# Peptides against a protein of PDB entry 4XPM, part 20

Target 1, 160 residues: chain A of PDB entry 4XPM
Amino acid sequence: VMLHSKNVKGFLENTLKPYDLHSVDFKTSSLQSSMIITATNGGILSYATSNNDVPKNSINEINSVNNLKMMSLLIKDKWSEDENDTEEQHSNSCYPVEIDSFKTKIYTYEMEDLHTCVAQIPNSDLLLLFIAEGSFPYGLLVIKIERAMRELTDLFGYKL
Target 2, 67 residues: chain B of PDB entry 4XPM
Amino acid sequence: DIKGTIAFDTHGNVIESTGVGSQRIEDIGDLSKVTLDAEGFAQVQGDSLLVHLYKRNDITLAVYTSA

## One batch from the design tools (peptide; made by RFdiffusion4, then SolubleMPNN)

Design b1_p10_2_s4 (from b1_p10_2, 5 letters changed)
Fold by OpenDDE base, seed 4:
Structure b1_p10_2_s4 (fold): chain B 160 residues (1-160), chain C 67 residues (1-67), chain A 10 residues (1-10)
Amino acid sequence: as target 1 above (160 residues)
Amino acid sequence: as target 2 above (67 residues)
Amino acid sequence: SDLLDEILKF
Protein backbone atom coordinates (compact mmCIF):
# COMPACT_ATOMS: atom_id res chain seq x y z
CA VAL B 1 0.00 0.00 0.00
CA MET B 2 1.05 3.55 -0.64
CA LEU B 3 1.19 6.33 1.88
CA HIS B 4 -1.47 8.91 1.22
CA SER B 5 -1.77 12.33 2.79
CA LYS B 6 -4.08 11.13 5.52
CA ASN B 7 -1.85 8.19 6.27
CA VAL B 8 1.18 10.43 6.48
CA LYS B 9 -0.60 12.77 8.85
CA GLY B 10 -1.53 9.89 11.09
CA PHE B 11 2.01 8.61 10.99
CA LEU B 12 3.38 11.97 12.05
CA GLU B 13 0.85 12.19 14.84
CA ASN B 14 2.03 8.85 16.14
CA THR B 15 5.63 10.07 16.21
CA LEU B 16 4.61 12.72 18.72
CA LYS B 17 4.19 10.11 21.43
CA PRO B 18 6.75 10.19 24.23
CA TYR B 19 9.13 7.46 25.24
CA ASP B 20 8.37 5.83 28.56
CA LEU B 21 10.89 3.36 29.88
CA HIS B 22 9.91 0.52 32.16
CA SER B 23 13.30 -0.51 33.49
CA VAL B 24 13.88 2.87 35.08
CA ASP B 25 11.81 5.93 35.85
CA PHE B 26 12.38 7.80 32.62
CA LYS B 27 9.78 9.42 30.43
CA THR B 28 10.09 12.12 27.80
CA SER B 29 7.70 14.82 26.81
CA SER B 30 5.78 14.52 23.59
CA LEU B 31 7.36 15.97 20.52
CA GLN B 32 6.26 19.50 19.92
CA SER B 33 6.03 18.98 16.18
CA SER B 34 6.68 16.42 13.48
CA MET B 35 6.86 17.36 9.83
CA ILE B 36 7.65 16.21 6.35
CA ILE B 37 9.07 19.07 4.34
CA THR B 38 10.66 19.53 0.95
CA ALA B 39 14.43 19.53 0.82
CA THR B 40 14.32 22.10 -1.94
CA ASN B 41 12.28 24.88 -0.41
CA GLY B 42 11.43 23.77 3.09
CA GLY B 43 7.77 23.67 2.24
CA ILE B 44 5.60 21.70 4.62
CA LEU B 45 3.89 18.74 2.99
CA SER B 46 2.49 17.35 6.21
CA TYR B 47 2.76 18.11 9.89
CA ALA B 48 1.54 17.19 13.34
CA THR B 49 1.76 19.13 16.56
CA SER B 50 1.12 18.34 20.19
CA ASN B 51 -0.35 21.79 20.69
CA ASN B 52 -3.98 20.95 20.13
CA ASP B 53 -5.30 23.50 22.57
CA VAL B 54 -5.50 26.26 20.01
CA PRO B 55 -8.91 26.75 18.44
CA LYS B 56 -9.08 25.87 14.78
CA ASN B 57 -8.89 28.70 12.30
CA SER B 58 -7.99 31.11 15.06
CA ILE B 59 -5.35 33.77 14.76
CA ASN B 60 -3.29 31.84 17.27
CA GLU B 61 -3.44 28.75 15.09
CA ILE B 62 -2.37 30.75 12.08
CA ASN B 63 0.54 32.15 14.03
CA SER B 64 1.48 28.68 15.13
CA VAL B 65 1.46 27.42 11.57
CA ASN B 66 3.48 30.40 10.49
CA ASN B 67 6.01 29.59 13.16
CA LEU B 68 6.29 26.06 11.85
CA LYS B 69 6.77 27.39 8.35
CA MET B 70 9.55 29.62 9.54
CA MET B 71 11.25 26.86 11.48
CA SER B 72 11.01 24.45 8.58
CA LEU B 73 12.60 26.96 6.26
CA LEU B 74 15.39 27.75 8.69
CA ILE B 75 16.14 24.11 9.32
CA LYS B 76 16.07 23.31 5.62
CA ASP B 77 18.55 26.09 5.01
CA LYS B 78 20.84 24.86 7.75
CA TRP B 79 20.54 21.32 6.45
CA SER B 80 21.36 22.45 2.93
CA GLU B 81 24.42 24.27 4.16
CA ASP B 82 25.64 21.24 6.06
CA GLU B 83 25.03 18.95 3.11
CA ASN B 84 27.47 21.14 1.22
CA ASP B 85 30.01 21.20 4.04
CA THR B 86 32.19 18.13 4.43
CA GLU B 87 33.40 19.20 7.84
CA GLU B 88 29.88 19.62 9.18
CA GLN B 89 29.02 16.17 7.94
CA HIS B 90 31.76 14.82 10.20
CA SER B 91 30.68 16.74 13.28
CA ASN B 92 28.97 15.23 16.29
CA SER B 93 25.74 16.80 15.08
CA CYS B 94 25.65 14.53 12.05
CA TYR B 95 24.73 10.86 12.17
CA PRO B 96 25.31 8.90 8.97
CA VAL B 97 22.90 6.01 8.78
CA GLU B 98 21.95 3.32 6.33
CA ILE B 99 18.42 2.04 5.89
CA ASP B 100 17.75 -0.81 3.48
CA SER B 101 20.99 -0.08 1.65
CA PHE B 102 20.08 3.61 1.35
CA LYS B 103 22.43 6.09 2.92
CA THR B 104 21.15 9.19 4.67
CA LYS B 105 22.16 11.55 7.45
CA ILE B 106 20.51 12.69 10.64
CA TYR B 107 21.32 16.19 11.87
CA THR B 108 20.61 17.69 15.26
CA TYR B 109 20.06 21.43 15.58
CA GLU B 110 19.46 23.66 18.53
CA MET B 111 16.71 26.11 17.67
CA GLU B 112 16.42 28.65 20.45
CA ASP B 113 15.43 26.51 23.43
CA LEU B 114 14.18 23.62 21.31
CA HIS B 115 15.88 20.43 20.27
CA THR B 116 15.39 19.57 16.62
CA CYS B 117 16.38 16.69 14.42
CA VAL B 118 16.15 16.41 10.65
CA ALA B 119 16.89 13.69 8.15
CA GLN B 120 16.53 13.26 4.43
CA ILE B 121 14.19 10.45 3.58
CA PRO B 122 16.44 8.09 1.62
CA ASN B 123 16.92 8.96 -2.03
CA SER B 124 14.10 11.50 -1.87
CA ASP B 125 13.45 15.21 -2.04
CA LEU B 126 11.84 15.07 1.39
CA LEU B 127 13.03 15.73 4.92
CA LEU B 128 11.60 14.37 8.14
CA LEU B 129 11.77 16.91 10.94
CA PHE B 130 11.21 16.48 14.67
CA ILE B 131 10.93 19.40 17.07
CA ALA B 132 11.09 18.71 20.78
CA GLU B 133 11.50 20.54 24.04
CA GLY B 134 14.98 21.17 25.34
CA SER B 135 14.51 18.42 27.88
CA PHE B 136 14.35 15.80 25.13
CA PRO B 137 17.81 14.21 24.88
CA TYR B 138 19.46 14.48 21.49
CA GLY B 139 20.65 10.90 21.52
CA LEU B 140 17.15 9.64 21.99
CA LEU B 141 15.78 12.06 19.44
CA VAL B 142 18.19 10.62 16.87
CA ILE B 143 17.07 7.10 17.67
CA LYS B 144 13.46 8.18 17.38
CA ILE B 145 13.83 9.75 13.96
CA GLU B 146 15.86 6.83 12.65
CA ARG B 147 13.18 4.39 13.70
CA ALA B 148 10.51 6.58 12.18
CA MET B 149 12.41 6.81 8.90
CA ARG B 150 12.44 3.04 8.65
CA GLU B 151 8.66 3.11 8.49
CA LEU B 152 8.53 5.53 5.57
CA THR B 153 9.72 3.15 2.87
CA ASP B 154 6.88 4.23 0.61
CA LEU B 155 8.52 7.63 0.40
CA PHE B 156 11.98 6.34 -0.40
CA GLY B 157 13.00 7.69 -3.76
CA TYR B 158 10.19 10.24 -3.85
CA LYS B 159 11.05 13.09 -6.19
CA LEU B 160 9.20 16.37 -6.58
CA ASP C 1 20.95 -0.54 44.64
CA ILE C 2 20.99 1.51 41.48
CA LYS C 3 21.44 5.17 42.25
CA GLY C 4 21.09 6.35 38.69
CA THR C 5 21.79 5.73 35.03
CA ILE C 6 23.10 7.46 31.94
CA ALA C 7 22.77 6.08 28.45
CA PHE C 8 24.65 7.84 25.68
CA ASP C 9 25.61 7.29 22.06
CA THR C 10 28.94 7.33 20.27
CA HIS C 11 28.63 11.08 19.82
CA GLY C 12 28.40 11.62 23.55
CA ASN C 13 24.78 12.64 23.34
CA VAL C 14 22.44 11.54 26.08
CA ILE C 15 19.82 8.93 25.34
CA GLU C 16 18.42 8.77 28.85
CA SER C 17 19.39 9.68 32.38
CA THR C 18 17.91 8.92 35.79
CA GLY C 19 18.71 9.50 39.41
CA VAL C 20 22.23 10.63 40.17
CA GLY C 21 23.04 10.11 36.51
CA SER C 22 20.94 13.12 35.61
CA GLN C 23 23.26 15.21 37.73
CA ARG C 24 26.42 13.70 36.31
CA ILE C 25 26.02 14.20 32.58
CA GLU C 26 29.50 15.67 32.57
CA ASP C 27 30.84 12.20 33.32
CA ILE C 28 30.13 11.16 29.73
CA GLY C 29 33.37 12.70 28.57
CA ASP C 30 35.44 10.47 30.81
CA LEU C 31 33.21 7.44 30.54
CA SER C 32 33.45 7.48 26.77
CA LYS C 33 37.21 7.05 27.06
CA VAL C 34 37.05 3.95 29.23
CA THR C 35 38.39 0.80 27.63
CA LEU C 36 35.81 -1.93 27.65
CA ASP C 37 36.48 -5.65 27.65
CA ALA C 38 35.65 -7.97 24.79
CA GLU C 39 32.07 -8.29 26.00
CA GLY C 40 31.62 -4.54 26.21
CA PHE C 41 31.80 -4.23 29.97
CA ALA C 42 33.80 -2.17 32.42
CA GLN C 43 33.67 -0.89 35.95
CA VAL C 44 34.87 2.52 37.00
CA GLN C 45 35.44 3.57 40.55
CA GLY C 46 33.94 6.96 41.19
CA ASP C 47 33.91 9.24 44.17
CA SER C 48 31.37 7.42 46.29
CA LEU C 49 29.76 5.44 43.52
CA LEU C 50 30.70 2.54 41.32
CA VAL C 51 29.91 2.93 37.64
CA HIS C 52 29.03 -0.15 35.65
CA LEU C 53 29.51 0.34 31.92
CA TYR C 54 27.77 -1.67 29.25
CA LYS C 55 28.18 -1.03 25.55
CA ARG C 56 26.25 -2.68 22.78
CA ASN C 57 25.14 -1.52 19.35
CA ASP C 58 26.87 1.83 19.77
CA ILE C 59 24.94 2.58 22.96
CA THR C 60 26.76 2.90 26.26
CA LEU C 61 24.87 2.47 29.50
CA ALA C 62 26.35 3.67 32.75
CA VAL C 63 24.76 2.34 35.91
CA TYR C 64 25.68 4.05 39.15
CA THR C 65 25.63 1.95 42.29
CA SER C 66 26.91 2.28 45.83
CA ALA C 67 28.93 -0.87 45.46
CA SER A 1 21.43 -5.21 31.21
CA ASP A 2 17.68 -5.14 31.03
CA LEU A 3 17.73 -1.40 30.59
CA LEU A 4 20.13 -1.65 27.69
CA ASP A 5 17.90 -4.22 26.09
CA GLU A 6 14.91 -1.97 26.51
CA ILE A 7 16.71 0.94 24.88
CA LEU A 8 17.78 -1.24 21.99
CA LYS A 9 14.15 -2.08 21.35
CA PHE A 10 13.20 1.55 20.78
Scores: peptide ipSAE 0.448, ipTM 0.939, DockQ to the pose 0.677
Fold by OpenDDE base, seed 2:
Parts: sequence; structure tokens; C-alpha cells
Structure b1_p10_2_s4 (fold): chain B 160 residues (1-160), chain C 67 residues (1-67), chain A 10 residues (1-10)
Amino acid sequence: as target 1 above (160 residues)
Amino acid sequence: as target 2 above (67 residues)
Amino acid sequence: SDLLDEILKF
């Protein structure tokens, strides 16, 4: 299946879904946001948010989008710095992973009271970014983004 | 009877927590140092709780029981 | 553990 912009949007919307365990009483919140951004400038190519109660074209919607733009840029900057820092790549905030023989890294970042994680889509100029509430465990967030990234093989190697 | 659970990764980050486990996240530091048997199991006696440890695919699950 | 199996299936 070819990844079209519409398909990517739907994919990101699906990633917002919470985890709900059945073996024990454990359920997460939905992700606040899920985005694909450029590794170069932190520009948002596609995004989904769980806050669907905001009226379209409202000032609140514009403000929320602007906030996402700011967060994406900040996270891209942190990611870029870490990609040029060997020690940061070996910290507990960095998870090296391999998907289909491609190597990439998942970084976790605390953004104010939010839990975020970001990963370069293998061999691409794109980053996948999850933003969750502070109650969302980092370990589970990492698992979530890794599993999601495995479904984005069509974007592997994508260059701007 | 199970009093709670904690699952955590090799970085010590929480994957899930329930019951008393949610109040004992600080135990991860010590639990991560426990030597597991060949099958990936261990038991650690604490205060009034027994911790059952299971590790598979770099995920460690701690189950807290009263006995 | 069933719980561990469930987590691994995420």
C-alpha cells in the first residue's frame, strides 16, 4: 500500500489510541499528538491530535497548531543535538533499535509536563513524534513508537 | 493474591504499573539488579510482600504478592 | 505470565 498523505494522517490518528491491558487493570490515556516532521527544520508534514473538541478554524485550533509547531521544532533541535553527541546516544534517553536491517534511535524527552518520544524513520529525512501526558509511561511510549515505525516501511529512505 | 505489578524495560523505564506496584516504582533500581535463573525467573522477599520476577525479550515483569 | 505475553503483543 502506497503511503499517501491521507493514509499517513489516518495512520497517525490510529496511533493515538490508548493501551488497555486485560490481564490487569491498566489503561493509558490517548496520545495527545502524533506527528511526522522533517529532521532538517522540524516542519510538520502530517499530524493527529486527540483534542477533537476544538472547533475548526477557531482561534483555539490555530493556537494548538502553533503549539505543535513550536514543540516539533524544539524536539527536532534536541534530537539534532543528541545525534551529534555520542554520550547522549548512550544515555537512558536513547533506545537504539533495528527495523528490517535498518538502524535508528528512539529518544525520550520531557517537555514541560508532557512525555514525548521521537525517532528518525530509518534512512529518511523524517521523524516520527509522539506526545503524551505525563502519566503515560516512557517504557510503553517507546514500545508504541517502535511498533508504529515498523508500519511505516514505505517512508524508509524518504529524502526531502 | 496479586497486590500489584510493575513492568519495566532495560533502561529502567516503566511500561506498566498496577496496585501496590504503582507506589513502588523506586523498586525498579533494585529489581533490575536481581539475578534471574535460566528461565528468566526470580523471587525476592521484601517486607510483607513477595516479588515474582519474570524477564523475556528485555522486558521485566514484577508481580507483588502477599505470600 | 499472561500479562507479560500481553505486553509483548502490544
Scores: peptide ipSAE 0.515, ipTM 0.943, DockQ to the pose 0.669
Fold by OpenDDE base, seed 1:
Structure b1_p10_2_s4 (fold): chain B 160 residues (1-160), chain C 67 residues (1-67), chain A 10 residues (1-10)
Amino acid sequence: as target 1 above (160 residues)
Amino acid sequence: as target 2 above (67 residues)
Amino acid sequence: SDLLDEILKF
């Protein structure tokens, strides 16, 4: 079954939900944004964002979308650089993972005061990108994006 | 009895932290070097707190208690 | 540990 754009949007919206432990007093914030972007150009194919209290088609919404475009491009550029840098691939900011025999890497990037992580959807031209507040721990962010990618098998091998 | 917790991965990055653990993130460096038993357990005496270490599936959980 | 189990169930 093919994952339609509507389903992808809904999936990304669901990834925004925070983690909330009940064993101890620990709860994260919602993700600020969740996106699928192209690895080639950093173009946004689908996105979801928290803080949807901004009126639609307002100047604030436009600025928010433009900010996402900027972030996606910047992260794509960093990812591209790191994919061509053996040293960066062996840093603590890079998590090699294997999903259903497909190898990929999860990178964590500090973007000003935001915590971000990005990963190539296995064998595809697509990147999954999470943007969170600085209070969101990187270790948990990595777990989150890995488990999210495991739900995107329909996009494995997707080429533009 | 639990004063706080830290969970961290094999890269030393935090997964979660609570209580006094949130103020002791720097402990991860030392805690990651502790030898665990066959069940993935260890105890480490800190300054005024006892740290209970549990490791499973590449996740290490440190639980801080007073004794 | 219940907490560890909870984390693993994320």
Scores: peptide ipSAE 0.425, ipTM 0.938, DockQ to the pose 0.682
Fold by OpenDDE base, seed 3:
Structure b1_p10_2_s4 (fold): chain B 160 residues (1-160), chain C 67 residues (1-67), chain A 10 residues (1-10)
Amino acid sequence: as target 1 above (160 residues)
Amino acid sequence: as target 2 above (67 residues)
Amino acid sequence: SDLLDEILKF
């Protein structure tokens, strides 16, 4: 099944949902943002945000999008550096994972007061990026992005 | 009577925390070194709390109860 | 543990 742009947007919107445990009193916040970006230039191909209180086409919305663009570029640059750094790949901020015999890595990055994680979609020129509040635990964020990436098999091997 | 919980991964990063566990994240360093039995269980005595450890699929859950 | 099972179902 081909993953069309509308389907991708809806998928990313679904990733924003918080985890809510019922065995104990634990609930996360929603993700701030969920994005698919290019590994080459950090360009945003698709995104979703939890902040829907801003009027569309307003200057505030434009500023928010510009912020996402900046974050995307910064994270892409750091990811690119780490992919060329053996030491960084062996840090606790790097999670090697295997999905359907494809190897990839999940990186966690502290961005100001935000918790982020990014992973290359296997064998592709694309990155999946989650941005969360600082209260969102990194261990859970990693689980979240790994499981999300397992649902993006249509994008495996995608080249620009 | 559960007083709190901490779940963490093999990197020592938190997955979830509740109750007293949220105030004892620093325990992960020591808890990660505890030897588990063949079924992935252990118990550790704390100051006034007993910690029940369960590990499965690279996730460790610490449950704090009264000692 | 019920909690561990719930986490694994995330």
Scores: peptide ipSAE 0.479, ipTM 0.941, DockQ to the pose 0.678

Design b1_p10_3_s1 (from b1_p10_3, 6 letters changed)
Fold by OpenDDE base, seed 4:
Structure b1_p10_3_s1 (fold): chain B 160 residues (1-160), chain C 67 residues (1-67), chain A 10 residues (1-10)
Amino acid sequence: as target 1 above (160 residues)
Amino acid sequence: as target 2 above (67 residues)
Amino acid sequence: LFDEILSDFT
């Protein structure tokens, strides 16, 4: 089954769900945002947000979208810098992973009071980006994005 | 009785924490250096608490008990 | 717990 625009949006919305563990008394908040952006320019191809209590086409909605655009651009820039920095690729903020014989990296970034992580979809021009509250542990965030990326095989090798 | 837990990855980043574990995140540095047996298990003394360590799938779980 | 964490997104 090929991922289409509507399918991608729904997928991202599903990634917003919090972790609710039963083995231990632990539950996270929902992700604030989940996005697929271009690795080249940080342009948003698709996104989902947990706070949908904003009237459509309102100034507040526009500001929210603009904020996401800014965040995506900033994170893309940081990611690009790190991809060209051997030392950063060996830091504890970089997780090399392999999915179906494809290699990629997951980076964690502190953005103000938010916890973010970003990963290049294997062999593609696309990045998957999660934005969470500061209470969301980085280790769990990394696991979440890795597991999510394994479900995006249709986008592996996607070139703009 | 379990007093708390900390789960962390190979980078020392928290995966989850509960109970007294939430107040002892700084223990990860020392816990990550503990040598585990062939089954991925170890026990270490943490002040008045006993820490049970389990590692599987690159996740280390620390369980704090009063035992 | 390990399986619970790793099997969350299915």
Scores: peptide ipSAE 0.538, ipTM 0.943, DockQ to the pose 0.245
Fold by OpenDDE base, seed 2:
Structure b1_p10_3_s1 (fold): chain B 160 residues (1-160), chain C 67 residues (1-67), chain A 10 residues (1-10)
Amino acid sequence: as target 1 above (160 residues)
Amino acid sequence: as target 2 above (67 residues)
Amino acid sequence: LFDEILSDFT
């Protein structure tokens, strides 16, 4: 199945769902946002947000989108810096992973009171970005984005 | 009886926590240093709590019990 | 628990 823009949007919306573990009494909040952005400029190609109670075309919606744009740019910049920093790549905030023989890295970043993680889609110019509340554990967030990345094989090798 | 749980990864980051485990996140530092047996299990005696450790797929689960 | 955590997108 080929991923089209609409399919990607739906995929990102699905990533927003919380973890609700039944083996233990543990449940997370939904992700605040899920995005695919460019590694070059931090431009948002697709996004989903759990806050859908804001009226369409309202000032609040515009502000929310602008906030996402700012967040994506900031995270892209930090990601770019870390990709050129061997020390940061060996910190506890960096998770090297391999998916279908493709190597990539997952980074966790504290953004104000939010927990974020970002990963380059293997061999592509794209980044997958999750933004969650501070109550969302980083370890689980990393697992979540890794699992999500494994479902984006159609975007592997995507170049702008 | 289970008093709580902590699951954490190889980086020491929390995956989940419940009960008393949520108040003992700082234990991860020590728990991560515990050597597990061939089956990936260990037990650590604490104050009045016993910690049962299970590791699978680079995830360590700590289960806190009274004994 | 381990399988539950790792089966989110299966």
Scores: peptide ipSAE 0.532, ipTM 0.942, DockQ to the pose 0.303
Fold by OpenDDE base, seed 3:
Structure b1_p10_3_s1 (fold): chain B 160 residues (1-160), chain C 67 residues (1-67), chain A 10 residues (1-10)
Amino acid sequence: as target 1 above (160 residues)
Amino acid sequence: as target 2 above (67 residues)
Amino acid sequence: LFDEILSDFT
């Protein structure tokens, strides 16, 4: 199955859904945002947000999009720095993972009061980025993004 | 008789927490050092609580009960 | 709980 633009958007929207565990009395908030960005420039290729109560094409919506652009650029820069820093790659904020024999890394970053995690889609010029509230545990966020990447095999090896 | 839970990963980051576990996140440092048996199980006596540890797939679950 | 966490994909 090929991932088209509309399919990617729908996929990201689905990632926004919270964890609602039944074995224990635990439920998270929805992700604030979910994005696919370029590793080279931090440009947003696709995104989804839980803030759907803003009128479309309003000033508030534009400002929200601009905020996402700013965050994506900052996280891309931090990710690029860490990819060239062996010490950062050995911190507890870096999770080396392997998906279908492809190696990648998941990084967690504190952005103001938000919890974020980012991972390079294996062998690609793309990053998957989750932004959550501070109440969203990092350990669970990492699991979430790893599971999501396993469903994006069509983007493995994608070059700009 | 569960008073709370903490689940954490191999990096010591929280996966979930409930009840008294939400107030005892600092216990992860010590709990991560506990030696588990072949079944991935251990019990640790706390101040007034008993902690049951279960590990599977690099996830450790701590269940707090009355001692 | 383990299976619930690892099998869930929202």
Scores: peptide ipSAE 0.527, ipTM 0.942, DockQ to the pose 0.238
Fold by OpenDDE base, seed 1:
Structure b1_p10_3_s1 (fold): chain B 160 residues (1-160), chain C 67 residues (1-67), chain A 10 residues (1-10)
Amino acid sequence: as target 1 above (160 residues)
Amino acid sequence: as target 2 above (67 residues)
Amino acid sequence: LFDEILSDFT
């Protein structure tokens, strides 16, 4: 079954849910945002945000969306630079991973006080992007995005 | 008995932390160098706390106890 | 704990 736009939106909304471990007393905050963007120009194809208390079509909502667009573009630019930098690909901020024989990389980026994580959906023109609060540990964020990508096999090889 | 925990990955990044572990993230550097046995277990004495190390699936868990 | 971390998607 192919993922449609509506299904992708719902999927991203589900990724916002926090980790709540029961074996230890540990719970994260929800992700601030989860997005699928283009690797070519950082355009947002789909997104979800945890702070939905803002009235629709309000100035605050517009500003929030614009902020997401800005962050998306900035992260895309950083990702593009790192993909052309062998040294950055060997830093502790880069996690090479393999999903169903497809190779990709997960990058962690500090964006002001936010913790972000981005990865190219295998063989596609798309990036999956998580934005979390600074309290969200990077190691867990990496695990989260890897597991999320494993559920997006329908988008593997997607070209614009 | 458990005073806190730290779980971290092979890059030294935190996966989770609780209790005193949240204030001892800097221990990861040293803990990552500890040689584990065949079962992925080790114990390390640090300060007034004993650290129990468990590794599985490239995740290392450090459990801090008083003894 | 290990299984909990690695099995939880949400």
Scores: peptide ipSAE 0.525, ipTM 0.941, DockQ to the pose 0.272

Design b1_p10_3_s2 (from b1_p10_3, 4 letters changed)
Fold by OpenDDE base, seed 4:
Structure b1_p10_3_s2 (fold): chain B 160 residues (1-160), chain C 67 residues (1-67), chain A 10 residues (1-10)
Amino acid sequence: as target 1 above (160 residues)
Amino acid sequence: as target 2 above (67 residues)
Amino acid sequence: LFDEILDEFT
């Protein structure tokens, strides 16, 4: 299976789906956004958003995209700082994980009233980023992004 | 009858919550310190509720029932 | 019940 640009977009769109538990009466909202960004500059390579009520090419759409660009940059900056901060790497906001013998870290960040989660795709220059409402539990968000990363093995080791 | 649930990870972050559990997220701090048996199970009396704890694979589930 | 719930996360 090869991940092409179209496939990546579809993959990210699929991650937007809410988490629905079967054993208990618990269901989350959809993710607001799902993105793959560069670890170097926070540039967006691919993204999906649940807010599709805005007409294409409208000012509101442009503003929405610009907002995502801003958020991606801010989160990239925080991630970069934390990757160089031993104390932050040992906080409750950092989850060391291993996928197929590759090590990476998952970070949770509160952005205003939003819950975000970001992780470096193993050995790559890319970050996977989830943005959710404040009602989305961080523990579940971490599980979700870890599972998603396991499906992105084609991007492991990707260098810009 | 189950009055609510809380599932949380080893970092103390919520995975899910339902019912009265959603209003008792602050219990995680104390619940995380409870000693579990060999099967990863424990019971804790709290207020008017009984909390059933079960841990597996670094996830702890708290189920609140009537005492 | 516990197993059912935990299996959804693990």
Scores: peptide ipSAE 0.480, ipTM 0.942, DockQ to the pose 0.880
Fold by OpenDDE base, seed 1:
Structure b1_p10_3_s2 (fold): chain B 160 residues (1-160), chain C 67 residues (1-67), chain A 10 residues (1-10)
Amino acid sequence: as target 1 above (160 residues)
Amino acid sequence: as target 2 above (67 residues)
Amino acid sequence: LFDEILDEFT
């Protein structure tokens, strides 16, 4: 079964939900944004944002989307550089992971005061990108994006 | 009896923190070096708190209690 | 003792 655009959008929206730990009094904020972008150009194929209080087609919404485009491009550039840098791949900000025998890497990047996490969808031209507030722990963000990627098997091997 | 918790990964990054643990993130450096038993358990006493360490599947949980 | 906490992450 192939993922349709609506299904992908809904999936990304679900990833925005905060992490709520049941055994202890710990709950995160919602993710600020969740996106699937191209690894080649940083183009946004699908996205979801938690800030839905802005009227549609407003100047503020347009600015918000433009900001996402900018962040997407910046993160893609950093990711591309790191993928060509052996030392960066062995840095503390890189998590090698294996999903269903497919190898990929999860990178954490500090973007201003935001905590971001990006990973190539296995064997694809796509990146999954999470943007969270600075209060969102990196270790948890990594776990979150890994679990999310495990649900995107239909996109494994996707080429543009 | 629990005063707080810290969970962290093998990179030393925080997964979660509560209570006094949220104010003791710097402890991760030392806690990550503690030798655990065969079951992934250890106890470390520091100042007025006792730290109970549990490690499983590359995740370490530190539970702070009164000493 | 605190297996429930760890199980939430693993």
Scores: peptide ipSAE 0.475, ipTM 0.943, DockQ to the pose 0.851
Fold by OpenDDE base, seed 3:
Structure b1_p10_3_s2 (fold): chain B 160 residues (1-160), chain C 67 residues (1-67), chain A 10 residues (1-10)
Amino acid sequence: as target 1 above (160 residues)
Amino acid sequence: as target 2 above (67 residues)
Amino acid sequence: LFDEILDEFT
């Protein structure tokens, strides 16, 4: 089965939903943004965003396309640096993972007051990027993005 | 009677927290060093609360109780 | 209950 653009958009929208535990009283906020970007230049191929309490069209609105573009570039650059830095790959901000014999890494980055998580889709030129509020725990964010990547096998090996 | 919980990963990052656990995130550093038994369980007395530790699949759950 | 909690995110 091939993922089409509409399917990818819908998939990313679904990742925005909050995590709600049933055994205990714990529920997160929704993700602010979920994106697939290029690892080469940080270009956005697909994205989803949720509404927040920030005034519409404000310059500080994370949901603005311009803000997303800027953040994508910054995170891509940081990711590129870390992929060439052995020390950063062994920090507690880097999670090596294996999905169906494909190896990749999940990185967590503090961006202003936001919690972000990025991972290369295995053997591809694409990155999956989650942006959440500062109240979203990093450990859970990592679990969330790993589970999401497991559903994107159609993009494994994708080259631009 | 459960007073709160903290779940955290092997990197010391929080997965979830509830109740008094949300106010005791700083405990993760010490809790991560506790020696668990063969079944992945341990108990630690801290202040006025008893902490029950359960580790499975690289995730540690701390449950705070009064006794 | 404790096993149920762990199973939700493992």
Scores: peptide ipSAE 0.487, ipTM 0.943, DockQ to the pose 0.848
Fold by OpenDDE base, seed 2:
Structure b1_p10_3_s2 (fold): chain B 160 residues (1-160), chain C 67 residues (1-67), chain A 10 residues (1-10)
Amino acid sequence: as target 1 above (160 residues)
Amino acid sequence: as target 2 above (67 residues)
Amino acid sequence: LFDEILDEFT
């Protein structure tokens, strides 16, 4: 099934759901945000947020969107720097992964008190970005984004 | 009885933690250095707790029980 | 128990 813009947003919304382990008494909070952004300019192509209690067209909503734009740009910039830094690619903040024979990397970044992770959709000009609270473990966040990315095969190789 | 758990990856990052494990995240550094047997299992005696370690597919699980 | 827990991550 072809991923359309509406389908992508629905997908991202689904990623917001908390991770609930059944074998042990462990459950995370929901992700704050989930986004697909451009690797070139950090522009947001699609996004979902768990905080939907803000009235539409309110100043608070505008501020929240602007905040997402800011974070996406900052993370894109850091990602770009790391992609050109061999040492950063071998740090504990970088997870090389392979999905269906396509190679990519997952990076974890601390953004103030938030835990974030970002990964280039394989062979594409797109990045998948998760933003979570500081209580969300990085190891689990990495697993979550890897699993999510495996469902975005339609975007593999997407060029702007 | 299980007092807590910690699961962590090869980068030392937490995947999950429960019970006393949530208060012993600092143990990951030492636990990651423990030599496991052929089955990926080991037991490490702590202060008053016994740690059961099991590793599979680059994920290590530590289960804390009474010694 | 170990298998059950690890299976959720793999």
Scores: peptide ipSAE 0.474, ipTM 0.943, DockQ to the pose 0.869

